Peptides against a protein of PDB entry 3C66. Designs and how they scored, part 25

Target 1, 189 residues: chain A of PDB entry 3C66
Amino acid sequence: KSWANLFEKNDFFFRYKFYLEITAYTRGSDEQHLKWSGLVESKVRLLVMKLEVLAGIKIAHPFTKPFESSYCCPTEDDYEMIQDKYGSHKTETALNALKLVTDENKEEESIKDAPKAYLSTMYIGLDFNIENKKEKVDIHIPCTEFVNLCRSFNEDYGDHKVFNLALRFVKGYDLPDEVFDENEKRPSK

## One batch from the design tools (peptide; aimed at target 1 A166)

Design b2_p17_7_s4 (made by RFdiffusion4, then SolubleMPNN; from b2_p17_7, 5 letters changed)
Fold by OpenDDE base, seed 5:
Structure b2_p17_7_s4 (fold): chain B 189 residues (1-189), chain A 17 residues (1-17)
Amino acid sequence: as target 1 above (189 residues)
Amino acid sequence: AKGPKATFKTSLVFIPE
């Protein structure tokens, strides 16, 4: 079965206990972000392949679509805060201090020409071989290779003031609110 | 081996319970 046939949105974020969250950040133009995020997204399948061959991983399935968001980001400190707080339900409320860009407000004078941070987030659902292996599973190697692959594509992506890439290992109950519909209850701990 | 601290926002080690 193709990955696309295996997942519906509502099922995907309830199916796994653990997720690898991959976020591409850009503090710059939308064009810069499209290039950067598009590159990162194109390499996710390679990361999945590397995860699937690890003995401790039973399943690694990517969600097919990225989650897109953007914030007014006037300072470097704001950009650091976004990268620190985004991607976890425990910390995402700190982002309420920033102006979220929406289709409804993007044409407002205070938002239209403001500096922005763009975010594109991909998810990989993970299932582990816990029945056969009681040892720890470390995924730093394939994740590091993935990051290096993305960063090495263009020298401009070495500018951490503009381009960033974050990976989070999150539990289902700590996924960001954006992955759930308003009528859905967050998974319990 | 643990990758860049700025990139990895959490531990990437799973410990079975």
Scores: peptide ipSAE 0.519, ipTM 0.844, DockQ to the pose 0.344
OpenDDE base, seeds 1, 2, 3, 4: peptide ipSAE 0.507, 0.514, 0.503, 0.511; ipTM 0.848, 0.848, 0.844, 0.847

Design b2_p17_8 (made by RFdiffusion4)
Pose (drawn by RFdiffusion4):
Parts: C-alpha cells; sequence; structure tokens
Structure b2_p17_8 (pose): chain A 189 residues (1-189), chain P 17 residues (1-17)
C-alpha cells in the first residue's frame, strides 16, 4: 500500500444511518454569530456525554468541524424559512430563494454590505443498541438539558429575532448536501 | 435561550434498518 492511503479522507457521513445536528442561527452581525455559535459549540461535547451513557445509545460520535453558511436575509419571514427549511435534503432546496454567501461572491458590493443570517451546525452521528422488537427510543431529556446549557449570564441571547438554536434527527440519506464534497455521491434508498 | 422546540418530536423514534 502507500502513504496516500493512510491520509484518505474519513467517511463520517456515510458510516452512520442516523445523525443529530445542532444548529446555531444568527440574524445579526458577524461577531454576534461568533459569540453565539461559539457558546453552542462549546456545549456540544456535553451532549455527547449525556447521550452516550444511555442504555440504547451504542455511540454518539461528534464530527470535528462545524458546517457554516450565511444567507442574505432581508425579512424576518426569510430568517424563519431558513430555520424551517435548513437541515434536511428534502427541504434545503427552498434556500435557493435566498442569496448564499460563497467563496466567489463574498467580496461583491450588494453582498458584502447586505444583512445576513448565519448558520453553524454540528453533527453527532448515532448508532443504537436495538433493544427487543422495533421500539421507540426517547432521547428528549438530554436534548433539552443541552439546550438549557446553551446560556450565558453575562450575554443575553434572548432576542429570538436575532439568536436561535435548533436540533434535528436526520437519517443518512437525508443529510444536507454541504456534508458531501464534490467527489462523493450521496447515500440512497 | 430561544429554541426551535417544534422539532422535538424527532427525539422519539423507531430505529429502522
Amino acid sequence: as target 1 above (189 residues)
Amino acid sequence: TPYVSKLEHQFNFVVEE
């Protein structure tokens, strides 16, 4: 074999059938999003611990990098549809109605200056100890406990017209395009 | 801290293989 094989990219987004995504949103400034997403990102490891001790959770595997994007966001209505539509491949297409900030256009006049909404998503891949028969598995409490941990007493993130946090349980085939690079086909049926 | 709670139904699910 060769050195190139050792350094082959991991296959995180293909190896699990289930993912928990944690999303921080900011309809505000760049530094408002830096602090906000920074706080949320700092708590994600705690959710891994809370989840992984559970009977039923075989593993809660955090990915090493947040997925970041921003859109030009004129209206409150837009910010809301971004929260609604972002996160699932079934629905993320509706985001094409808004201008996405890219490598090419981040420097353009009508984009550099436009008000933006910011996204930062972390993925926890899940695998399960499948109990007895096909049964429901409830991981609600650790998820809300994680939400309650996303706070600061010296910084108010209470204005939801600005700051928001969301979590999604998304099957592998339904992961957002952003997680698969130019090479990779996405998982199927 | 604002939370998009309407998605909480996804935390109770059946594992399918």

Design b2_p17_8_s1 (made by RFdiffusion4, then SolubleMPNN; from b2_p17_8, 8 letters changed)
Fold by OpenDDE base, seed 3:
Structure b2_p17_8_s1 (fold): chain B 189 residues (1-189), chain A 17 residues (1-17)
Amino acid sequence: as target 1 above (189 residues)
Amino acid sequence: MPFNSSLLSEFDFVVEE
């Protein structure tokens, strides 16, 4: 299909002024997260299809590779903080208060057995039809349908203490650092 | 600029300005 060439990172995070971030959160086991995030990722294509048919949306292009991270998350308050602060460059520095799990530290005793929050994030680049300014674009319906589809798949996913799903609308200059390489300059306002 | 940055929940939405 025509999207095949768009799935490479290349300049994806520089192409659009606006992005929709879809993040699956799991405070539990790695196995729980694999199932939850896998389900969410499998449904992103359906969300894209629903977004594309909205009159105000010219383009909705998914980035196919998820971004994954995990933090030591000893308390429910920490889990709420992660969900509040993640996904925006202006707020993500608050996550520095938590221990990021890395390949280098994952085997440390204090980290290996600690409660963790797992994050998997998918990105959709958005382009809007400027000519349709008279008709307000409302992405509420497709986004709500997407969340409901994911949450209703298994009864266990109704437990908000373990499984969460957030959609964040962000501008390119406010994308998280994770999407850029060290040698790449963040888009300006 | 059609939209501002927003966190979307099951009840949140973004409207074009």
Scores: peptide ipSAE 0.031, ipTM 0.640, DockQ to the pose 0.129
OpenDDE base, seeds 1, 2, 4, 5: peptide ipSAE 0.029, 0.030, 0.027, 0.025; ipTM 0.653, 0.636, 0.645, 0.627

Design b2_p17_8_s2 (made by RFdiffusion4, then SolubleMPNN; from b2_p17_8, 9 letters changed)
Fold by OpenDDE base, seed 3:
Structure b2_p17_8_s2 (fold): chain B 189 residues (1-189), chain A 17 residues (1-17)
Amino acid sequence: as target 1 above (189 residues)
Amino acid sequence: MPFNSSRLSEFNFIVEE
């Protein structure tokens, strides 16, 4: 597939062995999340640019649309659990302990007024310049710069009880179920 | 694994074919 075609969901989540997940978390209002996630999303291309110039990275290709989800999140422990378990197929089943907010249930009284955690996740497909079947890669600098850029934009974003930003390096076979259609088979190890 | 300053080693890795 061409680079341009990878901005739409086609084989994007099959195209790469490795992905960088960028998730903006908000335990607060929808309005708070829209501002926070919007900021994060607006900076993703800067991260891509910084990744692309690393010698070990051949391609850093963003998927342009975020994946959105929200959960009823009664406690801070629940919020921490979400941040720990989300973003990996091997751990995401733990999220079943929480109530996923859907269009079908969002108006239910028990859900409508409940504390919520909002998630917006961006994906970057990564292709590496692998020599001799192995390549050492260090991406902590651009990732740190990205986090600092986002969190420093507004003082409110320093409140980790409300706003969080996580970057996760994930192998293709461990991508969350959300990226695949029902008729798509998950990549194998 | 989520990225934070205490987990920088998670982003210093070896990839294999």
Scores: peptide ipSAE 0.293, ipTM 0.774, DockQ to the pose 0.486
OpenDDE base, seeds 1, 2, 4, 5: peptide ipSAE 0.286, 0.286, 0.287, 0.285; ipTM 0.770, 0.772, 0.771, 0.775; seeds 2, 5 fail the geometry check

Design b2_p17_8_s3 (made by RFdiffusion4, then SolubleMPNN; from b2_p17_8, 8 letters changed)
Fold by OpenDDE base, seed 3:
Structure b2_p17_8_s3 (fold): chain B 189 residues (1-189), chain A 17 residues (1-17)
Amino acid sequence: as target 1 above (189 residues)
Amino acid sequence: MPFDSSRLSEFNFVVEE
């Protein structure tokens, strides 16, 4: 089974009302992030499989490509702020206080050698079996297993000062701006 | 707010039609 050919990007972020964001954070080198994010990404399919078998979940569909971003992150407090504010349109504006690293500015003297936080985010679209007006959903088991699997793969990944992994449940209208093209309108409530 | 294995309560949520 391959999810890569099921939906195009423009359809994916408008198809579901709910999404699960999986973000790998690294405050360190690009090499460290490459290894960490690569590991996390490689395990997402296992999480999807575990989510699909839950009675309350009708569909769990991963988007195949990660979203990449990096910020100048001079302090540990900045790193904590990134982890707190990233992943929601409601809060992501707080990240404007930090310098976003881009292809255009990455070679600037103030940026190229600065401490950085790297982010790689995978998205899973979710559809639920709602029998009544509302449904309680508990995904703690597969999510816990997923986090433990990733964190235990290498002893270094236990260092929360460098490596972090966050899962966030987000409604479609609250998805970060990064998932939409400039000409696309954000879904409404 | 993001959640992980250390905050199990955050893995529970209510979805509505």
Scores: peptide ipSAE 0.296, ipTM 0.780, DockQ to the pose 0.442
OpenDDE base, seeds 1, 2, 4, 5: peptide ipSAE 0.286, 0.292, 0.292, 0.287; ipTM 0.782, 0.780, 0.780, 0.778

Design b2_p17_8_s4 (made by RFdiffusion4, then SolubleMPNN; from b2_p17_8, 9 letters changed)
Fold by OpenDDE base, seed 5:
Structure b2_p17_8_s4 (fold): chain B 189 residues (1-189), chain A 17 residues (1-17)
Amino acid sequence: as target 1 above (189 residues)
Amino acid sequence: MPFNSSLLSEFVFEVEE
């Protein structure tokens, strides 16, 4: 199975019960975000390789294209809220309190020059070796190494007021709405 | 569960079939 073949199939977000989300956050300029997210994205393949060799993980397959979004983010509290609520269907509705930047509204005077938070999210589908009904999985080592690798690349990326990186383990039925088309039904529990 | 770069201890979880 090549990664290219997996991408061509529109069933990536239905194929796995579990997903790892990797989100790069930037509260600053689009140029800052481009550099930060580009770096994070370039390292995802290394994380996949490290996950694949863990005994408890049967499969780790990346969705190779990021999901991009941006919000008007006037305060640090808003930025913290975005990081807390984004990435889960259960909590993402809280983001409706913020103005989502779209192609339709990006040129509006109130949005064009407003402070923004940028998000780039990569997804990894996961399948586990479950011997019993339940299995404990520990992925802290490869995830920690990944975060350290990204954060240490440039001294500026140590500024948590601007740059952040989050990983979220999510079940298929709790994936954000962004991964589904309008005609697709969310997976059931 | 969300894990940000400051909450790396949360990368341990249980999975069920």
Scores: peptide ipSAE 0.285, ipTM 0.785, DockQ to the pose 0.454
OpenDDE base, seeds 1, 2, 3, 4: peptide ipSAE 0.269, 0.274, 0.266, 0.266; ipTM 0.769, 0.773, 0.767, 0.766

## One batch from the design tools (peptide; aimed at target 1 L20 V147 L165 L167)

Design b2_p18_1 (made by RFdiffusion4)
Pose (drawn by RFdiffusion4):
Structure b2_p18_1 (pose): chain A 189 residues (1-189), chain P 18 residues (1-18)
Amino acid sequence: as target 1 above (189 residues)
Amino acid sequence: SEPIIVHLGELMLFHPSS
């Protein structure tokens, strides 16, 4: 074999059938999002611990990099549809109605200056100890405990017209396009 | 076989606090 093989990119978004995504939103400024997403991101490892000790959870595997994007966001209505529609491949297409900030256009006049909404998503891939028969598995408490941990006593993130946090349980075939690069086809049926 | 995951495919949206 060769050195090139050792350094082959991982296949995180193909190896699990289930993912938990944690999303920090900011309809505000760049530094408002830096602090906010920075706080949330600092707590994600705790969710891994809380989840992984559970009977039923075989593994809670965090990816190493947040997925980041921002859109021009004029209206409150837009910020809300972003929260609603972002996170699933079934629905993320609706985001095409808004202008996405890219490598090419981040420097343009009508974009550099426009108010923006910011997203930061982390993925925890899940694998399960399948109990007995096909049964429901409840991981609500560790999710809400994680949410309650996303706080600061010296920084108010209470204005939800600005700051928001969301979690999704998303099957592998339904992961957002952003997680697969130019090479990779996405998982199927 | 796969478990039935509660809140699978749903949005869990939270308003943060201080």

Design b2_p18_1_s1 (made by RFdiffusion4, then SolubleMPNN; from b2_p18_1, 9 letters changed)
Fold by OpenDDE base, seed 4:
Structure b2_p18_1_s1 (fold): chain B 189 residues (1-189), chain A 18 residues (1-18)
Amino acid sequence: as target 1 above (189 residues)
Amino acid sequence: MEPIIENLGKNLIFNPTS
C-alpha cells in the first residue's frame, strides 16, 4: 500500500493505539515559527526511519500535515504552561485559560498585537511488536537524536525562551481534540 | 497488551543542559 493511502485523515487518529506527537513551539513572530516549524517538519521523516528500525516498533506512520495553533501568550509562565498542558486531552483544558487565536478573532486589536505562542504539531502513529507481555520499547534515543538535530541546525534555535520542541507519547483516547472533527467521537479506552 | 515505552515522561522536552 502506497504511503499516500496512509495519509487519509479520516481514520489516521483511529488507526493506532499510540501516537508520538512532535510539537514545535515558538514564542515570537510568525516568521520565526515558520522557519522553526518548517525545519522540524522537514526532519520528521528521519525520525520515522529511526523508529521503524527499532525491534519493538512494527509501524511508524507519520500524518502528513501539521496541526497549527496559536495562543495569546503574554508571559513566559504562559508559554511554559502551554508546553506542559498541550498535546493531551487530559490536560489541554488548562489551555482554556489562554486566548486561542482563530481566523475569527485574529484581527481583534487585543489579539493582533498580543505576544503569541505558535504551535505546529506532527503526529506519528505507532504499532508495536509485542511478543512478550513485558517488552519495553525505548524510543528515547531516536527522539533525542531528533531533538538534537533540530536544535543544532541553527544557534538561534537554542533560545528556549523563543523556540521549543516537545515529543509526547500519547494514547489514542488521549489525543487532543484538535485532531478530531466536530462530528467525530474520540477513541475509547 | 500495551507496550511499555521506557522513561517517556509526559513530555520529552529536551532542554540542552546549559
Scores: peptide ipSAE 0.031, ipTM 0.624, DockQ to the pose 0.503
OpenDDE base, seeds 1, 2, 3, 5: peptide ipSAE 0.030, 0.033, 0.031, 0.030; ipTM 0.622, 0.615, 0.619, 0.631; seeds 2, 3 fail the geometry check

Design b2_p18_1_s2 (made by RFdiffusion4, then SolubleMPNN; from b2_p18_1, 6 letters changed)
Fold by OpenDDE base, seed 2:
Structure b2_p18_1_s2 (fold): chain B 189 residues (1-189), chain A 18 residues (1-18)
Amino acid sequence: as target 1 above (189 residues)
Amino acid sequence: MEPIIENLGELMLFNPTK
């Protein structure tokens, strides 16, 4: 399998038991989100490099394509709810309370001019060195450094009312529905 | 909202069984 084939969706979300989700959130303009998410995405490779050198991590494999979504987000509470509920299959149904922006509805007057939350999500598949007889791996440090790196790039990104960044450790069976095609069965526990 | 790093401190190495 070629290097390029390793980054195709085909089996990426079935290959690993564990994933790290990196989600850039923006409650603001599309332009603001493009800048913020673009920055975050550009730094993911640095996070991968830091994860790969950890003794307990056998593989840290990035999926190179971001997943994009946006919601009508009238209130700050809605924005907090999105950040709390997104990224996990067990909780993502709560997002049904919000209006998902789609290509079909984006031109509707009630949606076009509404406040929006934009989401861009990157995934890293993780394989661990169980054979090393290590009980645990600490990934908090590289993840914290990554967040700090992104947030410190521009002073504007310190505004948590507009820009947010979440890292979530997720098991394969709890990945969001968006990563699977309609004909694909979600991995079991 | 503060940046969220959910459950990333220490990860136990295991093979989950349902």
Scores: peptide ipSAE 0.044, ipTM 0.631, DockQ to the pose 0.053
OpenDDE base, seeds 1, 3, 4, 5: peptide ipSAE 0.032, 0.031, 0.041, 0.027; ipTM 0.661, 0.627, 0.640, 0.625

Design b2_p18_1_s3 (made by RFdiffusion4, then SolubleMPNN; from b2_p18_1, 8 letters changed)
Fold by OpenDDE base, seed 3:
Structure b2_p18_1_s3 (fold): chain B 189 residues (1-189), chain A 18 residues (1-18)
Amino acid sequence: as target 1 above (189 residues)
Amino acid sequence: MEPIIENLGEKMIFKPTK
């Protein structure tokens, strides 16, 4: 079975107990987001390579397709809220206070010209070598290096009012709803 | 057995290091 079949959407989010979420945020134009998210996505493979060499990590497998979403984001506080609440099933309900931009509503006058926050999220499934040692795995170093690599690519990406990058360590049962199809049942605890 | 992830909270928002 080709590696391509392993990335069939159908079981990736059920295969691992743990995931690393990489979210590129942009409060600005779609063009700005496309450049920023594209850069982040292009560097994910380097992060995977750095994770795989850690003694406590057995496997780090990226999901190849990003998840895209956008919200009407009128204030900086809203942008901070999005960054805080997004990426966990426990907290994502707070985002219901914001207007999600959809194909159905994007042409509405109240949405079309509104300030927006764009999100692109990449997922890495993680398998750990936990069998014999309470080995503490410190993924902070490779994650920090990854963020620095992305941020240093262009001076504009240093503007945290516009461009942000977050990494979240998430359990499979706490993945956002966006990763599951309507007919899929969320993994239990 | 769950891995102990050190120095990484549930979510890390990386602000530009000044």
Scores: peptide ipSAE 0.065, ipTM 0.736, DockQ to the pose 0.529
OpenDDE base, seeds 1, 2, 4, 5: peptide ipSAE 0.036, 0.039, 0.040, 0.040; ipTM 0.669, 0.643, 0.663, 0.666; seeds 1, 2 fail the geometry check

Design b2_p18_1_s4 (made by RFdiffusion4, then SolubleMPNN; from b2_p18_1, 10 letters changed)
Fold by OpenDDE base, seed 3:
Structure b2_p18_1_s4 (fold): chain B 189 residues (1-189), chain A 18 residues (1-18)
Amino acid sequence: as target 1 above (189 residues)
Amino acid sequence: MEPIIENLGKNLKFNPKK
C-alpha cells in the first residue's frame, strides 16, 4: 500500500503499538524555530533509514505532517518543564499551567510580546520483529547520530537555552491528545 | 536532568513480546 493510502485513512496513530516522537524546541523567535524545526524535519528520513536496517525493527513509518504548538514561556524553568512533560498523555496535563498560544489569543497584549517556546513534533510508527525474542532492540545509536547531525549543522544550534531536540519512545495509548481528532477514541492499553 | 537520549536508550532496550 502506497504512503498516500496511509494518510487517506487517518489511522496512523492507531496502526502501531509504538511510536518515536521527535520534538524540536525553540525558546526564541518564530524565525529561529522555523529554521531549526525545518532542519530537524529534513533529517527525519535519514533517521528512518537508520532505523529500518536494525534487525529488531520491521517497519519505521514517518507521519509526514508536523504537529505545531507554542506556549508562553517566561522562564528557563518553564522551558525545562515543557521539555520534561510534553510528549506523553500521562504528563501533558502539567502543561495546562502554561498559556497555550492559539490563533484566538495570539494578538492579546499579554501574549504577543511574551517569551515563547515553540514545538514541532514528528512521529514515526514502529513495528518490531517479534520472531527474534532474544534480540534486544536498541535504537540509541541511530537516535544519537540523528541528534548529533542536527545539532552540528550550525553552531547556533548548540545553545541549549534556545534550541533543543528530544526523542521519546511512546506507546500508542500514551500518545499526546494532539494526534487524535475530537471524535477519535484514544487506544486502550 | 538526564539527557532525553540516555533515557530513550534505556527505555528502548526491550524484547518485543508476542
Scores: peptide ipSAE 0.036, ipTM 0.639, DockQ to the pose 0.049
OpenDDE base, seeds 1, 2, 4, 5: peptide ipSAE 0.034, 0.033, 0.035, 0.031; ipTM 0.639, 0.628, 0.636, 0.631; seed 1 fails the geometry check

Design b2_p18_2 (made by RFdiffusion4)
Pose (drawn by RFdiffusion4):
Parts: structure tokens; C-alpha cells; sequence
Structure b2_p18_2 (pose): chain A 189 residues (1-189), chain P 18 residues (1-18)
């Protein structure tokens, strides 16, 4: 074999059938999002601990990098549809109605200056100890406990017209395009 | 799939049929 093989990219988004995504939203400024997403990101490891001790959770595997994007966001209505539609491949297409900030256009006049909404998503891949028969598995408490941990007493993130946090349980085939690079086909049926 | 967003009042139970 060769040195190139050792450094082959990991296949995180193909090896699990289930993912938990944690999303921080900011309809505000760049630094408002830096602090906000920074706080949320700092708590994600705690969710891994809370989840992984559970009977039923075989592994809660955090990815090493947040997925980041922002859109020009004129209206409150837009910010809301972003929260609604972002996160699932079935629905993320609706985001094409808004202008996405890219490598090419981040420097353009009508974009550099436009109000923006910011997204920061982390992924925890899940694998399960399948109990007995096909049964429901409830991981609600550790998810809400995680949410309650996303707070600061010296910084108010209470204005939801600005700051938001969301979690999604998404199957592998339904992961957002952003997680697969230009090479990779996405998982199927 | 469930969706959780407390700031918008979306409190769907994080339950999965496996």
C-alpha cells in the first residue's frame, strides 16, 4: 500500500444510518453568531456524554467540524423558513429562494452589506443497541438537558428574533448536501 | 423524524422507531 491511503478522508457521513444535528442560528451580526454558536458548540461534548451512558445508545460519535453557512435574510418570515427548512435533504431545497453566501460572492456589494442569518451545525452520529423487538427509543431528556445547558448569565440569548437553537434526528440518506463533498454520491434508499 | 426547537415552541418527543 501507500502513504496516500493512510491519509484517505474519513467516511463519517456514510458509516452511520442515524445522525443528531445540533444547529445554532443567528439573525444578527457576525460576532453575535460567533459568541452564540461558540457557546452551543462548547456544550455539544456534554450531549455526547449524556447520550452515551444510556442503555440503547451503542455510540454517540461527534464529528470534528461544524458546518457553517449564512443567507441574506431580509424578513422575519425568511429567518423562520430557514429554521423550518434547513437540516433535511427533503426540504433544504427551499433555501434556494434566498441568496447563499459563498466563496465567490462573499465579496460582492449587494451581499457583503446585506443583513444575514448565520447557521452552525454539529453532527452526532448514532448507533443503537436494538433491545428486543422493533421498539421506540426515547432520548428526549438528554436533548432538553443539553438545551438548558446552552445559556450564559452574562449574555442574553433570549431574543428569538435573533438567536435560535434546534436539534434534528435525521436518517443517513436524508443528510444535507453540505456534508458530502464534490466526489461523493449520497446514500440511497 | 422528530424536530426540537424550544424557542419556537416545537417540542416533539425525541423518539425513534428502530
Amino acid sequence: as target 1 above (189 residues)
Amino acid sequence: SPFLNPKRGINEKMEFLL

Design b2_p18_2_s1 (made by RFdiffusion4, then SolubleMPNN; from b2_p18_2, 9 letters changed)
Fold by OpenDDE base, seed 5:
Structure b2_p18_2_s1 (fold): chain B 189 residues (1-189), chain A 18 residues (1-18)
Amino acid sequence: as target 1 above (189 residues)
Amino acid sequence: MPVLNPQRGILEPFVLEL
């Protein structure tokens, strides 16, 4: 990664107090995941546009690149655990019970042919209009429309045993470890 | 933290608390 790309990444995950995570999950083949995640990624800009017009949202800024991860996922229960625990620093330690697939281990026989769950996560930085004194912002409609848009592209994406799509609201101090480099200090509360 | 995942039946109103 260029120095510019590193700087942009580091600045992005410290710039906002709040983030929206969009995660595409696939328990299946890498090809299935590539198609599914690629579709989701292609639609993120439409969600951003819908968020920006909400009175409570001042800025919705997408990060340009997805974060990719995959786990050995032998059971449906493991797949549910991934979806429950991923996306928050407070809960992601539970994923240590699963084997993370890495470039170093992907060719191991026990991993290469194992069932896998693939994850692609897009981040949107959010800034809110404080002036409205609203402690709450409803984003249900644009987010639901986004999920429906993605799922409606192909009937196969309705199979929740294989394909899932989740949106998570996260505070900057609770972002997953994946967004920070080893030398970066996590934002404080 | 609020999560929206309709495929898993998580259909609660996706309201952000600031």
Scores: peptide ipSAE 0.385, ipTM 0.895, DockQ to the pose 0.822
OpenDDE base, seeds 1, 2, 3, 4: peptide ipSAE 0.371, 0.376, 0.376, 0.379; ipTM 0.892, 0.894, 0.892, 0.894

Design b2_p18_2_s2 (made by RFdiffusion4, then SolubleMPNN; from b2_p18_2, 8 letters changed)
Fold by OpenDDE base, seed 3:
Structure b2_p18_2_s2 (fold): chain B 189 residues (1-189), chain A 18 residues (1-18)
Amino acid sequence: as target 1 above (189 residues)
Amino acid sequence: MPVLNPLRGINEPFVLEL
């Protein structure tokens, strides 16, 4: 049985206390986002490999599927807000000020032709080697190398007005609502 | 909660506190 088949979606977001979120952002077309997010997704395995060799990390386990969302994003300030607020349950409520694009509303005249920000988010579950009494694990180097790898792949990906990439460390109880089914209870602290 | 975003600075520390 391939390693991919063993983890049903339902257990992944309850299995770990800590997660690394990798979000590819695009303020542009869906086609631009597809190319950008696809590239980022294709490189996540390289990041995992680099994280696993760190002394403080016991396991880095990627979730197999990205989470997709899009918002009407009329301004650059809105795009910055999305990047600041997305990825944490504590802050994601600020995104309610923006119109979420859904399959139900995407054909509305006010939405179909509006400027959009697209988001694709990959999750990595993290388990740490507590025995080393390291209250802190520095992951700057692997993450920076990953970001640079993605952004250097095409000259267009250097345009921060269109393409962005962020990595966020999140505790399980503070994961975004998108990772839980309607019937699932958020992990407790 | 640490965030690495190149818009804020790719050279900023990204240290996880457990």
Scores: peptide ipSAE 0.478, ipTM 0.907, DockQ to the pose 0.730
OpenDDE base, seeds 1, 2, 4, 5: peptide ipSAE 0.473, 0.472, 0.477, 0.476; ipTM 0.906, 0.907, 0.909, 0.906

Design b2_p18_2_s3 (made by RFdiffusion4, then SolubleMPNN; from b2_p18_2, 8 letters changed)
Fold by OpenDDE base, seed 5:
Structure b2_p18_2_s3 (fold): chain B 189 residues (1-189), chain A 18 residues (1-18)
Amino acid sequence: as target 1 above (189 residues)
Amino acid sequence: MPRLNPNRGILEPMVLEL
């Protein structure tokens, strides 16, 4: 990664107090995941546009690149656990019970042919209009429309055993470890 | 924290508290 790309990444995950995570999950092949995640990623800009017009949202800024991860996922219960625990620093430690697939281990016989869950996560930084004294912003409509848009693209994406899509609202101090480099200090509360 | 995961057809409300 260029120095510019590293700087942009580091600035992005410290710039906002709040983030929206969009995660595409696939328990299946890498090809299935590539198609599913690619579709989801292609629609993120439409979600951003719908978020920006909400009275409580000042800025919705997408990070340009997905974060990719995969786990050995032998059971449906493991897949449910991944979906429950992923996307928050407070809960992601539970994923240590599963084998993370890395470039170093992907060719191991026990990992290469194992069932996998693939994850692609897009981040949107959010800035809010404080002046409106609204302690609450409802983003249910644009998020639901986004999910429906992605799920309705292909009949196969209706299979929740294989394909899933989740949106999570997180504070900067509770972002997953994946967004920070080893030398970066997590934002404080 | 608010989460929308429409797995198995269940949509949770996505109301952000600031």
Scores: peptide ipSAE 0.218, ipTM 0.781, DockQ to the pose 0.773
OpenDDE base, seeds 1, 2, 3, 4: peptide ipSAE 0.214, 0.211, 0.211, 0.197; ipTM 0.783, 0.783, 0.781, 0.777; seeds 1, 4 fail the geometry check

